# Ledger of designs, part 75: peptides against a protein of PDB entry 4Z63

Target 1, 334 residues: chain A of PDB entry 4Z63
Amino acid sequence: LCLGMNDLTGNIPEDLFHLKRLNLLGIQENRLSGSLSREIRNLSSLVRLDVSWNLFSGEIPDVFDELPQLKFFLGQTNGFIGGIPKSLANSPSLNLLNLRNNSLSGRLMLNCTAMIALNSLDLGTNRFNGRLPENLPDCKRLKNVNLARNTFHGQVPESFKNFESLSYFSLSNSSLANISSALGILQHCKNLTTLVLTLNFHGEALPDDSSLHFEKLKVLVVANCRLTGSMPRWLSSSNELQLLDLSWNRLTGAIPSWIGDFKALFYLDLSNNSFTGEIPKSLTKLESLTSRNISVNEPSPDFPFFMKRNESARALQYNQIFGFPPTIELGHNN

## One batch from the design tools (peptide; made by RFdiffusion4, then SolubleMPNN)

Design b2_p13_7_s2 (from b2_p13_7, 6 letters changed)
Fold by OpenDDE base, seed 5:
Structure b2_p13_7_s2 (fold): chain B 334 residues (1-334), chain A 13 residues (1-13)
Amino acid sequence: as target 1 above (334 residues)
Amino acid sequence: SSSWVTSFEEVQP
């Protein structure tokens, strides 16, 4: 049953929960309000639940143990409060959990040992606090992780060295500290292609440790951290780099010529830094910018990026990295 | 200059 993208109001009719053979319930993009009914437990055949973009409030009901077939739970952009229900945090069937842009709070706890199928986790823009969950690497299939815009004070856990499944990771604006430790840990994530660390590590030095290596890194966004230092030499070894945003830092020195050696680099933002010297001529030879046919077929992260040109601007949503216009932004440097 | 936030939404085919 798909009733999304309407102007439906009120609560979900209780009679809907009598549909025991229902595999798909999509009621997204409505004005449904109140608590998500506990009677959802009666939908024992449910594979997909989409309640996103509504006005739901209260705690998410702890009934997911009665939903053994549930693979997809989308609840983004609601007013949910409390934590992740225990049954949800232990779901062996769940592949995707999206609860972005809610009011979920407390310590983030997932039983990753039980969540054997979890491949995508979006908990961005919530009120989670405490530390990053050290056991996330135990989610052996977890590829996509958005934990941005929470309050995860401290450092990236050492256990994340073992996060082999991690491919797309956002920790933007999560009050993280110690960028050197974070990068030192995350370099061990052999499948990491997308790393977003914007609005963390305020005023720290961007490490220039030549021992750092991100083999598969395609997207690096570390904007608005007030980072000091220079263009990091270790980044030159990330031959697959497609997008680099280091804007709104305090980086100094020259833009190195090796920046033009990235054959796939189509988006570069180094604006609002203190770079000096000449623009490398190699930037004018970037194949990605000169060739009309950027092969759209390269695996782009299947997640939307929100771009804000400034803190006050409305975020532009891009569903694909390739949706970004080819850009070289070097403005507001010295 | 932009700030990036990632969201992982299942792109409905």
Scores: peptide ipSAE 0.040, ipTM 0.726, DockQ to the pose 0.228
Fold by OpenDDE base, seed 4:
Structure b2_p13_7_s2 (fold): chain B 334 residues (1-334), chain A 13 residues (1-13)
Amino acid sequence: as target 1 above (334 residues)
Amino acid sequence: SSSWVTSFEEVQP
């Protein structure tokens, strides 16, 4: 049953929950309000539940143990409060959980040993606090993780060295500290292609440790951290780099010539730093900017990218990295 | 110049 993109108001009719054979319930993009009914437990055949972009409030009901076939739960952009209910945090069937842009709070706890099918987790823009959950690497199929805009203080857990499934990771604006430790840990994530760490590590030094290596890194965004240091030499070994944003830092020194050796680099933002010297001639030879046919069918993260031109501007949403125009931004380096 | 994030603050209902 798909009732999305309407002006439906009120709550879900109780009789809807008698549909025991219902596999898909989509009621997204409405004005549905009140609590999400516990009676969703009666939808025992439910595979997909989309309640996103509504006015739901209260706690998410703890009834997911009665939904053994549920693979997809989308609840982004609601007013949900409390934590992730225990039954949801233990769901063995769940592949995707999206609860971005809610008011969920407390410590983030997932039973990753039980969540054997979890592939995508979007909990961005919530009120989760405390430390990052150390057991996330136990979610052996977890590829996409967005935890941006939460109040996760401290450092990236050492356990994330074992996060082999991790491909797309965002921790933007989560009050993280110790970028050297974070990069030192995350380099062990062999499948990591997208790393977004914007608005963290305030005023720290960007490490220039030649021992750091991100073999499959395609997207690196570490903007607006006021990072000091120079362009990191270890990045030159990330031969698959497509997007680099180090804007709004305090990076100094020359832009190195190796920045033009990235064959797939089509988006470069080094603006609002303190770089000096000449623009490397190698940048004029970037194959990605000279050749029209970069049909790179690469997997995109399940979470969108948001671009803000300034603090007061509305964020522009991009669902795919290839939706970005080919760009070189080197402005405001005085 | 721009900053990138993967999440934004929306007016929560």
Scores: peptide ipSAE 0.034, ipTM 0.746, DockQ to the pose 0.536
Fold by OpenDDE base, seed 2:
Structure b2_p13_7_s2 (fold): chain B 334 residues (1-334), chain A 13 residues (1-13)
Amino acid sequence: as target 1 above (334 residues)
Amino acid sequence: SSSWVTSFEEVQP
């Protein structure tokens, strides 16, 4: 049953919950309000539940143990409060959980040993606090993780060295500390292609440790951290780099010539730093900017990217990195 | 105007 993209108001009719053979319920993009009924438990055949972009409030009902076929739960852009209910945090069937842009709070707890099918997690823009869950690497199929815009004080857990499934990771604006430790840990994530760490590590030094290596890194965004230091030499070994944003930091020194050696680099933002010297001639030879026919296999995270021109500007949403125009931005340097 | 890429700056209604 698909009733999305209407102006429906009020609550879900109780009789809808009598549809025991229903595999898909999509009621997204409406004005449905009140609590999400616990009677969703009666939809025992449900595979996909989409209640996103509504006015739902209250706690998410703890009835997911009665939904053994549920693979997709989309609840983004609602007013849900409380935590992730225990039955949802223990769901063995769930592949994708999207609860972005809610008012969920408390400590984030997931039973990753039970969540054997979870491959995508979007909990961005909530009110979670405490520490990053140390057991996330126990979610052995977890590929896409957005935890941005929460309050996860402290460091990236050491356990994330074992996060082999991790491919797309955003921790933007989550009050993280110790970038040296974070990069030292995350370099062990062999499948990591997209790393977004914007608005963290306030005033720290960007490590220039030649032992750091991100072989599969395609997208690195570490903007607006007020980071000190220079262009990190370890990044030169990330031969698949497509997008680099280090804007709005306090980086100094020269832009190195190796920045032009990235064959797939089509978006470079080093603006609003303190770089000096000459623009490397190698930047004029970037194949991605000169060749018309580069088929770039883009990383495809399940979460969108948002680009802001400044802190006061409205963010532009991009579902794919390819949506970014080929760009070299070196403005507002010395 | 300089731009920067972030993740998910939706403001809850």
Scores: peptide ipSAE 0.036, ipTM 0.750, DockQ to the pose 0.714; fails the geometry check
Fold by OpenDDE base, seed 3:
Structure b2_p13_7_s2 (fold): chain B 334 residues (1-334), chain A 13 residues (1-13)
Amino acid sequence: as target 1 above (334 residues)
Amino acid sequence: SSSWVTSFEEVQP
């Protein structure tokens, strides 16, 4: 049953919960309000539940133990409060959990040992606090993780060295500290293709450790951190780099010529730094900007990218990285 | 004021 993108108001009719054979319930993009009914437990055949973009409030009901077939739960952009209910945090069937842009709070806890099917986790823009959950690497199929815009004080856990499944990781604006430690840990994530660390590590030095290596890194976004230092030499070994944003930092020195050696680099933002010297001629020879035929296997996270061009402007949503226009931004350097 | 930020974050209106 798909009733999304309407102007439906009120609560879900109780009779809807009598549909025991229902596999898909999509009521997203409405004005539904009140608590999400615990009677969802009656939908025992449910595979996909989308209640996103509504006005739901209260706690998410702890009924997911009665939904053994549930693979997809989308509840982004609501007013949910409390934590992740225990039954949801222990769901063996769940592949995707999206609860972005809610008011969920407390310590983030997931039973990763039980959540054997979890592939995508979007909990961005919530009120989670404390430390990053050290056991996330125990979610052996977890590839996509957005934890941006929470208050995860401290450092990236050492256990994330073992996060082999991790491909897409956003920790933007989460009050993280110690970029050197974070990069030192995350370099061990062999499948990591997308890393977003914007609005963290305020005023720290971007490490220039030649021992750092991100083999499969395609997207690196570390903007607005007030980072000091220079263009990191270790990045030159990330031959698959497609998107680099280091804008709004305090990086100095020359833009190195190796920046033009990235065959797949189509988006470069180094704006609002303190770079000096000449623009490398190699940038004018970027194949991705000159050749239309570069079949780039793009990372496809289950969550969109957002680009904010102005603090007062609404962020533009991009479902694909390739949705970004080919860009070289070098403005506002000295 | 950071005018150019790329993230996985929805900007709340």
Scores: peptide ipSAE 0.045, ipTM 0.741, DockQ to the pose 0.445

Design b2_p13_7_s3 (from b2_p13_7, 6 letters changed)
Fold by OpenDDE base, seed 3:
Structure b2_p13_7_s3 (fold): chain B 334 residues (1-334), chain A 13 residues (1-13)
Amino acid sequence: as target 1 above (334 residues)
Amino acid sequence: SSSWVTSFEEVSP
């Protein structure tokens, strides 16, 4: 049953929960309000539940033990409060959990040992506090993780050295500290292609440790951190780099010529730094900007990218990195 | 504040 993108108001009719054979319920993008009924437990055949973009409030009901086939739960952009229900945090069937842009709070706790099928987790823009859960690497299939815009103070856990499944990771604006430690840990994530660390590490030095290596890194976004230092030499070894945003930092020195050696680099933002010297001529020869036929194996996270061009502007949503216009931004350096 | 930021962040309504 798909009723998304309407102007439906009120609550879900209780009779809907009598549909025991229902595999898909999509009621997203409406004005549905009130609590999400616990009677969703009666939908024992449910594989996909999409209640996103509504006005739901209250706690998410703890009934997911009665939904043994549930693979997809989308509840982003609601008013949900409380934590992740225990039955949801222990779901062995769940592949994707999206609860971005809610009011969920407390410590983030997932039983990763039980959540054997979880591959995508979006909990961005909530009120989770405490530290990052050290056991996330125990979610052996967890590839896509957005935890941005929460209050995860401290450092990236050392356990994340073992996060082999991790491919897409956003921790933007989460009050993280110690960029050197974070990068030192995350370099061990062999499948890591997308890393977003914007609005963290305020005023720290961007490490220039030549021992750092991100083999599969395609997207690096570390904007608005007031980072000091220079363009890091270790980044030159990330031959698959497609998108680099280091804007709104305090980086100094020259833009190195190796920045133009990235064959797949189509988006570069180094604006609002303190770079000096000449623009490398190699940037004018970027193959991705000159050749129309570059087949880029693009990373496809299950959560969107957001770009704000102005603080007052609404962020533009991009579902694919390729949706970004080819860009070189070097403005406002001096 | 930064006029241009790429992130996985939704603008808080």
Scores: peptide ipSAE 0.049, ipTM 0.739, DockQ to the pose 0.417; fails the geometry check
Fold by OpenDDE base, seed 2:
Structure b2_p13_7_s3 (fold): chain B 334 residues (1-334), chain A 13 residues (1-13)
Amino acid sequence: as target 1 above (334 residues)
Amino acid sequence: SSSWVTSFEEVSP
């Protein structure tokens, strides 16, 4: 049953929960309000539940143990409060959980040992606090993780060295500290292609440790951290780099010539730093900017990218990285 | 000069 993209108001009619054979319920992009009914438990055949972009409030009901076929739960952009209910945090069937842009709070706890099918997790823009869950690497299929815009004080857990499934990771604006430790840990994530760390590590030094290596890194965004140091030499070994944003830091020294050696680099933002010297001639030889036919396999995370041109601008949503125009931004350097 | 902050942050409407 798909009733999305209407102006429906009020609660879900209770009679809808008598549809025991229902595999898909999509009621997204409405004005449905009140609590999400516990009677969802009666939809025992449910595979996909989409209640996103509504006015739902209260706690998410703890009924997911009665939904053994549920693979997709989309609840982004609602007013949900409380934590992730225990039955949802233990769901063995769930592949995708999207609860972005809610008012969920407390310590984030997932039973990753039970969540054997979880592939994508979007909990961005909530009120979670405390530390990052140390057991996230126990979610053996977890590929896409957005935890941006929460209050995760402290460091990236050491256990994330074992996060082999991790491919797309956003921790932007989450009050994280110790970028040196974070990069030292995350370099062990052999499948990591997209790393977003914007608005963390305030005033720290960007490490220039030649032992750091991110072999499969395609997207690195570490903007607006007020980071000190220079262009990190370890980044030169990330031969698959497509997008680099280090804007709004306090990076100094020359822009190194090896930036022009990235064959797939189509978006470079080094603006609003303190770089000096000449613009490397190698930047004029970037194949991605000169050749029409780069079939780049785009990393497609299950969560959108948001780009703000300035602090006062509305964020532009991009579902694909190739939605970005080929760009070299070197403005506002010394 | 557009200072692009690439983030995965939804700005609350």
Scores: peptide ipSAE 0.031, ipTM 0.721, DockQ to the pose 0.560; fails the geometry check
Fold by OpenDDE base, seed 4:
Structure b2_p13_7_s3 (fold): chain B 334 residues (1-334), chain A 13 residues (1-13)
Amino acid sequence: as target 1 above (334 residues)
Amino acid sequence: SSSWVTSFEEVSP
């Protein structure tokens, strides 16, 4: 049953929950309000539940143990409060959980040993606090992780060295500390292609450790951290780099010539730093900017990218990296 | 030139 993209109001009629053979319930993009009914438990054949972009409030009901076939739960952009219910945090069937842009709070706890099918987790823009869950790497299929805009104070857990499934990772604006430790850990994530760490590590030094290596890194965003240091030499070994944003830092020194050696680099933002010297001539030879056919069907994260012109501007949403216009921003360097 | 910050931050409703 698909009832999305309407102006439906009120709560879900209880009689809807008598549809025991229902595989898909999509009621997204409405004005549905109140609590999400516990009677969802009666939908024992449910594979996909989309309640996103509504006015739902209260706690998410702890009924997911009665939904053995549920693979997709989309609840982004609601007013949900409390934590992730225990049955959801233990779901062996769940592939995708999207609860972005809610008011979920407390310590983030997932039973990754039980969540054997989880491949995508979007919990961005919530009120989770405490430390990052050390057991996330136990989610052996977890590729996409958005935890941006939460209050995860502290450091990236050492256990993330074992996060082999991790491909897309965002921790933007989560009050993280110790960028040297974070990069030192995350370099072990051999499948990591997208790393977003914007608005963390306030005033720290960007490490220039030549031992750091991100083999498959395509997207690196570490903007607005007030980071000190220079362009990191270790980044030159990330031959697949497509997007680099180090804007709004305090980086100094010259822009190195190797920045133009990235064959796939189509978006570069080094603006609002303290870079000096000449613009490398190699930047004028970027193949990606000269060749028209960047038809790279590369896998994108299940969560959108947001681009802001400034802190007060509305973020523009991009569902794919390739939606970004080819860009070189070197402005506002002094 | 308007400096852009790329993030995964949604504006809270």
Scores: peptide ipSAE 0.041, ipTM 0.763, DockQ to the pose 0.573; fails the geometry check
Fold by OpenDDE base, seed 5:
Structure b2_p13_7_s3 (fold): chain B 334 residues (1-334), chain A 13 residues (1-13)
Amino acid sequence: as target 1 above (334 residues)
Amino acid sequence: SSSWVTSFEEVSP
């Protein structure tokens, strides 16, 4: 049953929960309000539940043990409070959990040893606090992780050295400290292609440790951290780099010529730093900017990126990294 | 000041 993208108001009719053979319930993008009914437990055949973009409030009901086939739970952009219910945090069937842009709070706890199917987790823009969950790497299929805009004080856990499944990781604006430790840990994530660390590490030095290596890194965003240092030499070994944003830092020195050696680099933002010297001539030879027919047959990241230019601007949804316009921003360097 | 805050959204299969 798909009723998304309407102007439906009120709560879910109770009679909907009599549909024991229902595999898909999509009621997203409405004006539904109140608590999400515990009677969802009666939908024992449910594979997909989408309640996103509504006005739901209260706690998420602890009924997911009665939903053994549930693979997709989409609840982003609601008013949910409390934590992740225990049955949801232990779901062996769940592939995707999206609860971005809610009011969920407390310590984030997931039983990753039970969540054997979890491949995508979006809990961005919530009120989670404490430390990052050390056991996230135990979610052996977890590829996409957004934990941005929470209050995860401290450092990236050392256990994340073992996060082999991790491909897309956002921790933007999560009160993280120690960028050197974070990069030193995350370099061990051999499948990491997208790393977003914007609005963390305030005033720290960007490490220039040549021992750092991100083999598969395609997207690096570390903007607005007031980072000191220079363009990091270790980044030159990330031959697959497509997008680099280091804007709004305090980086100094020259823009190195090796920045033009990235054959796939189509988006570069180094604006609002303190870079000096000449613009590397190699930037004018970037194949990604000169050739129209980059058949980037690269698997588009299966996940839209929301890039918000400016805190006040509406987030622009890009379904693919290639949806970003080819860009070189070098402005406001002194 | 343009600060990029990226969030991942699900692609509905």
Scores: peptide ipSAE 0.043, ipTM 0.734, DockQ to the pose 0.263

